Peptides against a protein of PDB entry 5A53. Designs and how they scored, part 37

Target 1, 230 residues: chain A of PDB entry 5A53
Amino acid sequence: LVENVKQALFIPGQSCNKNLHDIMVDLSALKKPDMKRFNRKNDIHPFEDMSPLEFFSEKNDCSLMVLMTSSKKRKNNMTFIRTFGYKIYDMIELMVADNFKLLSDFKKLTFTVGLKPMFTFQGAAFDTHPVYKQIKSLFLDFFRGESTDLQDVAGLQHVISMTIQGDFQDGEPLPNVLFRVYKLKSYKSDQGGKRLPRIELVEIGPRLDFKIGRIHTPSPDMVTEAHKKP

## One batch from the design tools (peptide; aimed at target 1 L150)

Design b2_p15_8_s4 (made by RFdiffusion4, then SolubleMPNN; from b2_p15_8, 4 letters changed)
Fold by OpenDDE base, seed 1:
Structure b2_p15_8_s4 (fold): chain B 230 residues (1-230), chain A 15 residues (1-15)
Amino acid sequence: as target 1 above (230 residues)
Amino acid sequence: MDELLEQYKEALERS
């Protein structure tokens, strides 16, 4: 079965800075080989005009896009875009907090390119709150795709953990989402004559705390069309 | 971390 792996396009906006570029490089490395990056800055404002993104989606055959912008109001902003039929499905702004860590901040561990991560989600709101449900759906779609083949478990090398930072009530600002990446280390432990594999998690980066910004939600019609299995 | 490891073990057991 040719896994229809969704391709991602990373786009530096006009206001993309060095820090955001470095974040882009490190995050996009997790999407290899199914990733493209533009080297040139593009003046795109997705919440004002989505047409340039739809154009790039079609021309690059990418259903996933990430726009890198930074301003005083939206510092280190990663706008995640999904398309369906090269039309905008949904968008979400995720601003990276200043406490981010790059891959260079961690001990470099070798990993095989192209292996799908396992995901863990901490926080009930990932299943109940519409914004966090969208984030969960987005990241699963971005890194795993729709096919969870049994073969993915045998090739599991890393875990992506997403945690909602604290509790919140209705009407309060939405807590940040803590993005963490771990490598799985399997140790052969001889405990009691049974080789029980001991699994340890080692953080490998990047470490990103996402502040939630603006959101574009799909129309009910687009939701129906996107879920129609061919 | 412990919860993550537990979830991983559970995922492995279901496979």
Scores: peptide ipSAE 0.022, ipTM 0.602, DockQ to the pose 0.322
OpenDDE base, seeds 2, 3, 4, 5: peptide ipSAE 0.021, 0.015, 0.016, 0.016; ipTM 0.585, 0.531, 0.537, 0.542

## One batch from the design tools (peptide; aimed at target 1 T148)

Design b2_p16_3 (made by RFdiffusion4)
Pose (drawn by RFdiffusion4):
Structure b2_p16_3 (pose): chain A 225 residues (1-189, 195-230), chain P 16 residues (1-16)
Amino acid sequence: LVENVKQALFIPGQSCNKNLHDIMVDLSALKKPDMKRFNRKNDIHPFEDMSPLEFFSEKNDCSLMVLMTSSKKRKNNMTFIRTFGYKIYDMIELMVADNFKLLSDFKKLTFTVGLKPMFTFQGAAFDTHPVYKQIKSLFLDFFRGESTDLQDVAGLQHVISMTIQGDFQDGEPLPNVLFRVYKLKSYKSRLPRIELVEIGPRLDFKIGRIHTPSPDMVTEAHKKP
Amino acid sequence: LVTFDDGDGREFHYLE
């Protein structure tokens, strides 16, 4: 009854550069094998015209899309896009800060591609705040991959950690979201003692513009059998 | 305890 794994399409925008491309490559690796990359630059402006994104969603059968854009106003801009029936469901701009680390900045460890990641979300706003609820929903939907009734404990390899940069009060600017990836190590103490090793990429997301779905589309996308 | 979720609603527990 459940759908196939959502496919991701990574799209370099007209203003995409090498540094932003490196971020795309390393992040796209976490999506393997359910991922496609475009090599050319495309003149796409999602908050002016959504038509091209819906077109690429249909012709490539990708319900998850990431547009790469950079200007001084919005540097290292990663626009995360989800579609329903090849129409836009929601969009959010996540801009990467300059303190980012790539896979090259971390010791390369053995890594089995295609395993179900584990998630940890740190911050009360992930459950109550509309903006951060969307981000939690986005990254769960984006990276969870295959849904299954069966889990091999040996397959519990890495965790995707997302942390809000401190608590905040209403009216203040929205804190960044800290994207971290760790590999698990376990030791004997039955329960094991857990330790973590960072493998990257390390990304601090600055929140930009947001598009939310209409109530009608939410009804269809979240219809229950 | 340290707890992680696999996105299928299953939680995996460990010692700190």

Design b2_p16_3_s1 (made by RFdiffusion4, then SolubleMPNN; from b2_p16_3, 10 letters changed)
Fold by OpenDDE base, seed 2:
Formats: C-alpha cells, sequence, structure tokens
Structure b2_p16_3_s1 (fold): chain B 230 residues (1-230), chain A 16 residues (1-16)
C-alpha cells in the first residue's frame, strides 16, 4: 500500500512577523512539492479552538499544518498540527530561538526539490520521553517521502539532524531541540572491503533551535484508528 | 559508521 505523501499547509497567524515568515518559507521549502502556504494571515488560536484548523485541513486536503504565531510568551512559535480524517490528531508548539539561521545564511548548494530527507536523532529521550517521542514521530511523519522499495541512495540528499540540547532530569524544563539540515555528499569508498560509501555533510539550513511549548495529544481511540493500516 | 532513517522506517548506513 503506497501511502500518499501527506500534504503540509503553512498558515501565518495574525501575529506572524517577518522572521516567522522567513522561517516558514525556508522550512516549507524542505517540504516541496507537498506543501501549501497561505499568503494571508489568519486569526487562529489552536489551543482555544481547533475547529478552524480542522476546516483548513479538510478544505486544503492537508493532514499536516504549521501555524506561525508570535507573542511575548511564545515568540517565533511554530505550532505543528497533524490531523486524521481532518480531525485534530496532535499538536505541539515549537518556538524558534532568536539564534536561527536562514537558508540565505548558508552557501547556496544545488538542491533537488522533492527528495525525501533522512533523519538522525541525537538523544535517548527521543525514544523514551513522551514529548520527544512525539517530536520524533511528528518530523518523521512530516517529511516522509514517497514509499519507494528501492533504497535509491541517489535520491537521498538531505539529512535532518535533531538533537536534544543537553541532559535533563524529571521535573526540569525540557531542553531545546536543535534542528539542523545537511546536504549529504557520498563518495565511493574502496577502502577495507566494506563497500559502504563515505559521506560528507554540509549544512544548508535552516538552523533552528526549538523550544518546546504546549502539546495536545490524541485520544486513545484516535490513536487506534490512525494506526489501522487499511 | 553513521545510520540514518527515513519516515518509512528505512535505515541507511554510511561510513563517517
Amino acid sequence: as target 1 above (230 residues)
Amino acid sequence: MVVFEDGNGNKYSFLS
């Protein structure tokens, strides 16, 4: 069953600023061609009323949404939303720290649109902690490409690295997630009989440090339904 | 060796 690639809708909120807009453009570029962007600001408060997002999900046939808002309390906030059956599945606020870098801050490299990224997750909590598990699930789902049976390495040019910034204990604020994007250069290695290609990673941007905000988790019933493979 | 994964659960191994 070839699952259709999920479409993402990027939504500027009413408080969307230039920085958020630029971040939106850069992040959404990684999701091309499976991405839509609204040009108009929309007054949406997903943690107060989710119905507008469900409406947009259905209207645009997008099961992934990113809402761009900014306030004093939640500066540069990217709310990532997933829907199932056009109903809200989960949400997470990821606030971009001020030290972000845009694609324009990096050397422009030849980029093939539409190639799915590979991921690397640094931090045990991505597999054990509920919030980081959700983040891992979200990004893997968000950037999931076409299901190809063939490991066409040639079609894998990007590496998205997500790192938990430091150790933390129970009850402490959750460390930021460092989001980095690299272009992968592979070289045929004739060394040592292991025909694994040697790689070099070149950062291409954007560079985002995500501060974790509010979270909405799905109901158990919705989890069950969403995991039912047809 | 570095291992990457994709959203489909495929793993890719490379020499670092």
Scores: peptide ipSAE 0.496, ipTM 0.929, DockQ to the pose 0.775
OpenDDE base, seeds 1, 3, 4, 5: peptide ipSAE 0.216, 0.208, 0.082, 0.486; ipTM 0.840, 0.832, 0.718, 0.927; seed 3 fails the geometry check

Design b2_p16_3_s2 (made by RFdiffusion4, then SolubleMPNN; from b2_p16_3, 8 letters changed)
Fold by OpenDDE base, seed 2:
Structure b2_p16_3_s2 (fold): chain B 230 residues (1-230), chain A 16 residues (1-16)
Amino acid sequence: as target 1 above (230 residues)
Amino acid sequence: LVSFEDGDGNVYNFLS
């Protein structure tokens, strides 16, 4: 069963500013063609009332949503939402640090829309810590696109890299997640042997450092239902 | 050796 590619909806909140708008545009470009963007601001407060998001999920047939808001407490906040059956599955606030770089800050490279990304996650906590596991799961779900078998390297264009910024201990604030995107340049090894291709990575943007905010985790029942593959 | 995953269980290995 070819699972349908999850569609993403980007929603400017009432407090969305120019920076957030630019970030939204750049990040959503990585999700093309499987994304929609609202042009109008919507007054949504997902941690107070999730019903508007469920409504948008159903009406737009999007199981992924990103709400763009900004306040003094939560500056440049991207709330990532996943739905299952058009009901909220999980949510996480990821606040973009001020040191972000847009696509325009990097050398413009030819980019083919719709090619499947590769991922790398740096930090053991991505496999062990509940919050970082959720982040890993989220970004895989968000950007993996079509389910495929092993592809030819020629069909692989970019790498999404996520790095936990430094070590942390229990009870300490969770380190930021460094989001980076690279274009893969592969070189055939001239030696006729089955040598692995040599690669170079060129950063293409956007460059985002995510500060982790509030999270909503699914109910056990919903987890069970969501993992039931037909 | 550098390795990447694609979320579908595929792993890609490269030389860096």
Scores: peptide ipSAE 0.654, ipTM 0.960, DockQ to the pose 0.816
OpenDDE base, seeds 1, 3, 4, 5: peptide ipSAE 0.648, 0.646, 0.636, 0.643; ipTM 0.959, 0.959, 0.958, 0.958

Design b2_p16_3_s3 (made by RFdiffusion4, then SolubleMPNN; from b2_p16_3, 8 letters changed)
Fold by OpenDDE base, seed 3:
Structure b2_p16_3_s3 (fold): chain B 230 residues (1-230), chain A 16 residues (1-16)
Amino acid sequence: as target 1 above (230 residues)
Amino acid sequence: LVVFEDGDGNLYSFLK
């Protein structure tokens, strides 16, 4: 069964501002063509009532959602939501730090819509810590794109890099996740027997530092159902 | 050596 490409819905919350709108536009551009955006603000509080999000998931046939809100306590907050069978699977708040860069802040490079990104994750906690495991799973799932059996490596142009900012101990605040997007340039290495291509990474944006907020984790039963291959 | 992954679990290896 070829799983259909997951569709994303970007939702401006009631407190969405210009900066969040710009971030939404730039991040959602990486999900084209499998993305929808609402133009109207919606008063949604997902950690108080999840039912509006389940309604939007079903109505728009989107299993991925991003809610854009901002408050004094949760500035530039992107709530990432996944659904399974149009029911909430998991949620995570990722607040964008003020040092963000938009696509317009980088040199314009040719961007091919619909190409699958590659990923790199820096930090052992992405494989061991429950919160960072969820973040890794979320971003892999969010930008997976079409399933291709034989990816022509020559067609892979984009790298999404996620880095945990520093070390932390148990009980300490969770470090930010540094989100970076690069264009990959491959060069034929003529020198020295191993024909592995040399690569250059050029940052293309957006540049986002995510502060981790509230999390909703799936029930064990939902995890089991979501991993059942039909 | 830099290793990248995709959402399908494929690994891609490149030289820096």
Scores: peptide ipSAE 0.536, ipTM 0.938, DockQ to the pose 0.809
OpenDDE base, seeds 1, 2, 4, 5: peptide ipSAE 0.171, 0.159, 0.203, 0.342; ipTM 0.763, 0.771, 0.807, 0.883

Design b2_p16_3_s4 (made by RFdiffusion4, then SolubleMPNN; from b2_p16_3, 9 letters changed)
Fold by OpenDDE base, seed 2:
Structure b2_p16_3_s4 (fold): chain B 230 residues (1-230), chain A 16 residues (1-16)
Amino acid sequence: as target 1 above (230 residues)
Amino acid sequence: LVSFEDGNGNVYNFLS
């Protein structure tokens, strides 16, 4: 069963500012063509009332949503929401640090819309720590696109890199996640042998450092249901 | 050697 590509809906919150709007545009560009954006601000507070998001999920047939809000406590906050059956599955706040770079800050490179990304996750916690596991799961779900078998390198355009910024111990604040996007340049090895292609990575943006905020985790029942592949 | 995953269980290996 070819699972349908998850569609993303980007929602400006009431407190969405120009920076967040620009970030939204750039990040959502990576999700094209499987992305919708609202042009109007919506007064949504997902950790207070999730019902508006469930409504939008159903009405727009989007199982992925990103709410853009900003406050003194939660500046440049991107709340990532996943739904299952149009009900909230999980949520996580990722606040973009002020040192972000937009696509316009990088050399413009030709980019083919719709090509699948590759991923790299740097940090053991992505496999062991519940929050970072959720982040890894989220971004894989968000950007993986169509389910495919092994593809030709020619069909692989970019790499999404996520790095945990430094080591941390139990009880310490969770380090930021460094989000980077690279274009893959592959070179055929001239030597006729089955040598792996040589690659160069060129950063294309956006460059986002995510500070982790609040999270909502699914109920065990919903986890079970969501993993039931028909 | 650099390796990337695509979220579909595929791993891609490259020389850096």
Scores: peptide ipSAE 0.603, ipTM 0.951, DockQ to the pose 0.817
OpenDDE base, seeds 1, 3, 4, 5: peptide ipSAE 0.099, 0.042, 0.023, 0.541; ipTM 0.778, 0.727, 0.625, 0.940

Design b2_p16_4 (made by RFdiffusion4)
Pose (drawn by RFdiffusion4):
Structure b2_p16_4 (pose): chain A 225 residues (1-189, 195-230), chain P 16 residues (1-16)
Amino acid sequence: LVENVKQALFIPGQSCNKNLHDIMVDLSALKKPDMKRFNRKNDIHPFEDMSPLEFFSEKNDCSLMVLMTSSKKRKNNMTFIRTFGYKIYDMIELMVADNFKLLSDFKKLTFTVGLKPMFTFQGAAFDTHPVYKQIKSLFLDFFRGESTDLQDVAGLQHVISMTIQGDFQDGEPLPNVLFRVYKLKSYKSRLPRIELVEIGPRLDFKIGRIHTPSPDMVTEAHKKP
Amino acid sequence: FEVETPTVPTETRPPL
């Protein structure tokens, strides 16, 4: 009954550069094998015209898309896009801060590609705040991959950690979201003692513009059998 | 619009 794993399409925008491309490559690796990369630049402006994104969603059968764009106003801009029936469901701009680290900045460890990641979300706003609820929903939908009734404990390899940069009050600017990836190590104490090693990429997301779905589309996308 | 040919990875998911 459940759908196939959602496919991701990574799209360099007209203003995409090498540094932003490196971020795309390393992040896209976490999506393998359910990912595709475009190599050319495309003149796409999602908050002016959504038609091209819907076109690429249909023709490439990708319900998850990431546009890469950079200007001084919006530097290192990663626009995360989800579609339903090849129409836009929601969009959010996540801009990467300059303190980012790539896979090259971390010791390379053995890594089995295609395993179900574990998630931890730190911050009360992930459950109550509309903006951060969308981000939690986005990154769960984006990286969880295969749904299954069976889990091999030996397959519990890495965790995706997302932390809000401190608590905040209403009216203040929205804190950044801290994207971290760790590999698990376990030791005997039955329950094991757990330690973590960072493997990257390390990304601090600055929140930009947001598009939300209509009530009609939410009804269809979230319809229960 | 034109359909672009993407780069697709060769890796697979391990079986259970």

Design b2_p16_4_s1 (made by RFdiffusion4, then SolubleMPNN; from b2_p16_4, 5 letters changed)
Fold by OpenDDE base, seed 2:
Structure b2_p16_4_s1 (fold): chain B 230 residues (1-230), chain A 16 residues (1-16)
Amino acid sequence: as target 1 above (230 residues)
Amino acid sequence: FETLEPEVPTVTRPPL
């Protein structure tokens, strides 16, 4: 079953600022070619009314959406939305910390568009804690390119690293998720006439520290329907 | 597919 590549729609909210716009541009560049970006601001409040997002999902044929909003309470907020059958499946607010770096802050490395990134997850909570499981699921789902059977090592260009920033106990604020993007660089090291393949990871950006905000979880019925293999 | 950017998504909820 070739799962159709999920299309992403990036939506600037009414409160979208320049920083969020730049972050949106950079993050959406990692989703090329499977992304659309709106240029106009849309007044959407997804935790008050989800219906505008369902409309956009259907009309743009996008099962992934990212709403860019900013307020005093939720600065640099990226609301990630997934839909199933153009209905809201889940949502999560990920607020970008002020220490972010754009692609322009890194050495401009040309990358092939459409290559599936490898993911690395650091932190046991990605497999155990419901919120971090949702984040893991979301990012894996979001950046899943074409499932080419040829995960030829030759096709591995990017690594997306997601790290939980520190340990936490029950009832504590959830640590940030550190989002990092690396490019694999193969160097032929001529050490003593033996060409050893050296692979280096070079950070390419964006660098985003995500503070976790509000979450909408799918209904049990939608979970059941979404897991039904066609 | 044309990207629809309505200023206000008029979600015509189908009338229940």
Scores: peptide ipSAE 0.039, ipTM 0.699, DockQ to the pose 0.075
OpenDDE base, seeds 1, 3, 4, 5: peptide ipSAE 0.025, 0.026, 0.025, 0.031; ipTM 0.614, 0.580, 0.592, 0.627

Design b2_p16_4_s2 (made by RFdiffusion4, then SolubleMPNN; from b2_p16_4 with V3T T5E T7E E11V)
Fold by OpenDDE base, seed 2:
Structure b2_p16_4_s2 (fold): chain B 230 residues (1-230), chain A 16 residues (1-16)
Amino acid sequence: as target 1 above (230 residues)
Amino acid sequence: FETEEPEVPTVTRPPL
């Protein structure tokens, strides 16, 4: 079953600023070609009314959405939304910390559009803690390109690293998720006449530290329906 | 492809 590649819609909210716009552009570039961006601001409050998002999901045939908003309480907020059957499945607010770096802050490396990134997750909570499990699921789902059976190692150009920033106990604020993007650069090292393949990881950006905000979890019924293989 | 930004439907919630 070739699962159709999930399309993403990036939506600037009414409070979208230049920084969020730039972050949106850079993050959405990693989702090309399976990405749409709105240019106009839309007044959407997803935790108050989800109906506009369901409408956008259906009208744009996008099962992934990212709403860009900013406020004093939720600065540089990226609300990630997934839909199933154009109905809201889950939502998570990920606020970008001020220490972010754009693609322009890194050495411009040409990358092939549409190559599926490899993911690395650092932190046990990605497998155990419900919120981090949702984040892991979201990012895997978001950046899963076409399921080519041949993820030939030769096709691996990108690594997305997601790290939980430190340990935490129950009842403590959830640590940030450090989002990093690397390009695999193969070098032929001529050391002493033996060409050893050297692979270097080069950070390409964006560099985003995500503070976790509000979450909407799917209903058990929607989980059951979403896991029904056709 | 100009993605026609669909106008945000004013979901007029029917007044309860």
Scores: peptide ipSAE 0.026, ipTM 0.626, DockQ to the pose 0.069
OpenDDE base, seeds 1, 3, 4, 5: peptide ipSAE 0.025, 0.026, 0.021, 0.021; ipTM 0.601, 0.529, 0.551, 0.556; seeds 1, 4 fail the geometry check

Design b2_p16_4_s3 (made by RFdiffusion4, then SolubleMPNN; from b2_p16_4 with T5E T7E E11V)
Fold by OpenDDE base, seed 2:
Structure b2_p16_4_s3 (fold): chain B 230 residues (1-230), chain A 16 residues (1-16)
Amino acid sequence: as target 1 above (230 residues)
Amino acid sequence: FEVEEPEVPTVTRPPL
């Protein structure tokens, strides 16, 4: 079963600022070609009314959405939304910390659009803690390109690293998730006449530290329906 | 691909 590649819609909210716009552009570039961006601001409050998002999901045939909003309480907020059957499945607020770096802050490396990134997750909570499990699931789902059987090592150009920033105990604020993007650069090192393949990881950006905000979890019924293989 | 940017998402939720 070739699962159709999930399309993403990036939506600037009414409070979208230049920084969020730039972040949106850069993050959405990693989702090309399976990405749409709105140019106009839309007044959407997803935790108050989800109906506009369901509408956009259906009208744009996008099962992934990212709403860009900013407030004093939720600065540089990226609300990630997934839909199933154009109905809201889950939502998570990920606020970008002020220390972010754009693609322009890194050495411009040409990358092939549409290559599936490899993911690395650092932190046990990605497998155990419900919120981090949702984040892991979201990002894997979001950046799953076409399921080519031949993820030949030759096709691996990008690594997305997600790290939980430190340890935490129950009842403590959830640590940030450090989002990093690397390009695999192969070098032929001529050391002493032996060409050793050298692979270097080069950060390409964006560099985003995500503070976790509000979460909407799917209903058990929607989980069951979403896991029904056709 | 034209992205439909409706000015107002008129999702009339049927009143519960």
Scores: peptide ipSAE 0.029, ipTM 0.645, DockQ to the pose 0.073
OpenDDE base, seeds 1, 3, 4, 5: peptide ipSAE 0.015, 0.021, 0.025, 0.029; ipTM 0.524, 0.572, 0.619, 0.664

Design b2_p16_4_s4 (made by RFdiffusion4, then SolubleMPNN; from b2_p16_4 with E4L T5E T7E E11V)
Fold by OpenDDE base, seed 1:
Structure b2_p16_4_s4 (fold): chain B 230 residues (1-230), chain A 16 residues (1-16)
Amino acid sequence: as target 1 above (230 residues)
Amino acid sequence: FEVLEPEVPTVTRPPL
């Protein structure tokens, strides 16, 4: 079954600033060609009224959305939204820390558009803790692209690494998620007359440290419906 | 990298 690639819509909120716009451009470039971006600011408050997002999901045929907002409480906030049947499935606020780096801060490496990233997750909480499980699920869904049964290793150009920043206990603030993007560089090394394939990981950006904000979780009924294979 | 953004027609919400 070729599952249709999930389309993403990037929406600048009313409070979208230049830094968050630049982050939006760089992150959305990783989702090409399966990405739409609005040029106009929209006044959307997803935790107060979800109806504008459901409207955009339906009218743009996008099951993934990212809302760009910034306030004193929620600086550089990327609200990630998933829909099912154009209804809100889940939402999570991920605030980008001020130490971010853009693609322009790295040596420009050409990559083919539309290739699927490999994911790596560092931290046991990605498999055990409900919030980090949602983040893992979200990013896998966001960048999975066309379900090819054979992930041809020849098609692997980049790796997305997601790391939980340190250990935490119950009742403590959830550690940030470190988002990193690497390109696989293949070198032919002539060591001792044998051409050994050497693979190096080179960071290409963007570099984002995500602080976790508010979360909307799906109802048990929506979870059941979303997991029903047609 | 000029990423040629295809002008994908986007439908915006009409002003309420």
Scores: peptide ipSAE 0.041, ipTM 0.582, DockQ to the pose 0.037
OpenDDE base, seeds 2, 3, 4, 5: peptide ipSAE 0.033, 0.029, 0.034, 0.034; ipTM 0.694, 0.622, 0.680, 0.700

Design b2_p16_5 (made by RFdiffusion4)
Pose (drawn by RFdiffusion4):
Structure b2_p16_5 (pose): chain A 225 residues (1-189, 195-230), chain P 16 residues (1-16)
Amino acid sequence: LVENVKQALFIPGQSCNKNLHDIMVDLSALKKPDMKRFNRKNDIHPFEDMSPLEFFSEKNDCSLMVLMTSSKKRKNNMTFIRTFGYKIYDMIELMVADNFKLLSDFKKLTFTVGLKPMFTFQGAAFDTHPVYKQIKSLFLDFFRGESTDLQDVAGLQHVISMTIQGDFQDGEPLPNVLFRVYKLKSYKSRLPRIELVEIGPRLDFKIGRIHTPSPDMVTEAHKKP
Amino acid sequence: SLDEEMYEAMTETFES
């Protein structure tokens, strides 16, 4: 009954550069094998015209898309896009801060591609705040991959951690979201003692513009059998 | 603790 694993399409925008491309490559690796990369630059402006994104979603059968764009106003801009029936469901701009680390900045460890990641979300706003609820929903939908009734404990390899940069009050600017990836190590104490090793990429997301779905589309996308 | 957090995350992985 459940759908196939959602496919991701990574799209370099007209203003995409090498540094932003490196971020795309390393982040796209976490999506393997359910990922495609475009090599050319495309003149796409999602908050001016959504038609090209819907076109690429249909012709490539990708319900998840990431546009890469950079200007001084919006530097290292990663626009995460989800579609329903090849129409836009929601969009959010996540801009990467300059303190980012790539896979090259971390010791390379053995890593089995295609395993179901674990998730931890730190921050009460992930459950109550509309903006952060969308981010939690986005990254769960984006990286969870295969849904299954069976789980091999030996397959519990890495965790995707997302932390809000401190608590905040209403009216203040929205804190950044801290994207971290760790590999698990377990030791005997039955329950094991857990330790973590960072493997990257390390990304601090600055929140930009947001597009939300209409009530009609929410009804169809979240219709229950 | 870190162990409690990781066990909760493992449980959620099993449920999903």

Design b2_p16_5_s1 (made by RFdiffusion4, then SolubleMPNN; from b2_p16_5, 9 letters changed)
Fold by OpenDDE base, seed 3:
Structure b2_p16_5_s1 (fold): chain B 230 residues (1-230), chain A 16 residues (1-16)
Amino acid sequence: as target 1 above (230 residues)
Amino acid sequence: SLNETIYKAMADVAAS
């Protein structure tokens, strides 16, 4: 069964700056080889008019898109878009905090392109709160692709960790989501003559703290249609 | 399990 891996398109908006471009490059590297990047800026405002994104989705055959914009109100804003049948399914703004770290800030480690990452989610809200459920679904969809039952341990190289920063109550602002990427290192440790496998995680970047912005949720009809496809 | 080992490793990273 040829996995229909979802393709991602990264789009610099008109207000995209060097920092956002660097973040785009580093985050998109995790999606290789199933990623395209535009090298020119596009004046797109998805919450005002979604038509340009639907056009790009169809023309590039990408069901995942990320728009890079920055303003005083929405600094370092990554708008994540998913399409179904080249129509907008959902959107979410995730603004990168100023304390971000790029791949160049970490020790460069060799890795194989195309291996599926393992995900860890820290925070009960990822399973109960609609917004965090959408974030969880989005990132799983974005980086994991189609779930194969064969978690071949031999094919596990990366761990993507997402953590909700603190507790919150109803009516309070939603805490940031901490995005971290680790490489899994397996060591054979000789303890008492027995070789016990030891696993260590080494952060490889990028390091991103996401502030949650505006959200577009799918219509009930689109949800039903999206779930009907096996 | 591999998952448990990874969770332990994550805890170690968070504690460091």
Scores: peptide ipSAE 0.091, ipTM 0.742, DockQ to the pose 0.076
OpenDDE base, seeds 1, 2, 4, 5: peptide ipSAE 0.031, 0.078, 0.083, 0.026; ipTM 0.668, 0.736, 0.737, 0.669

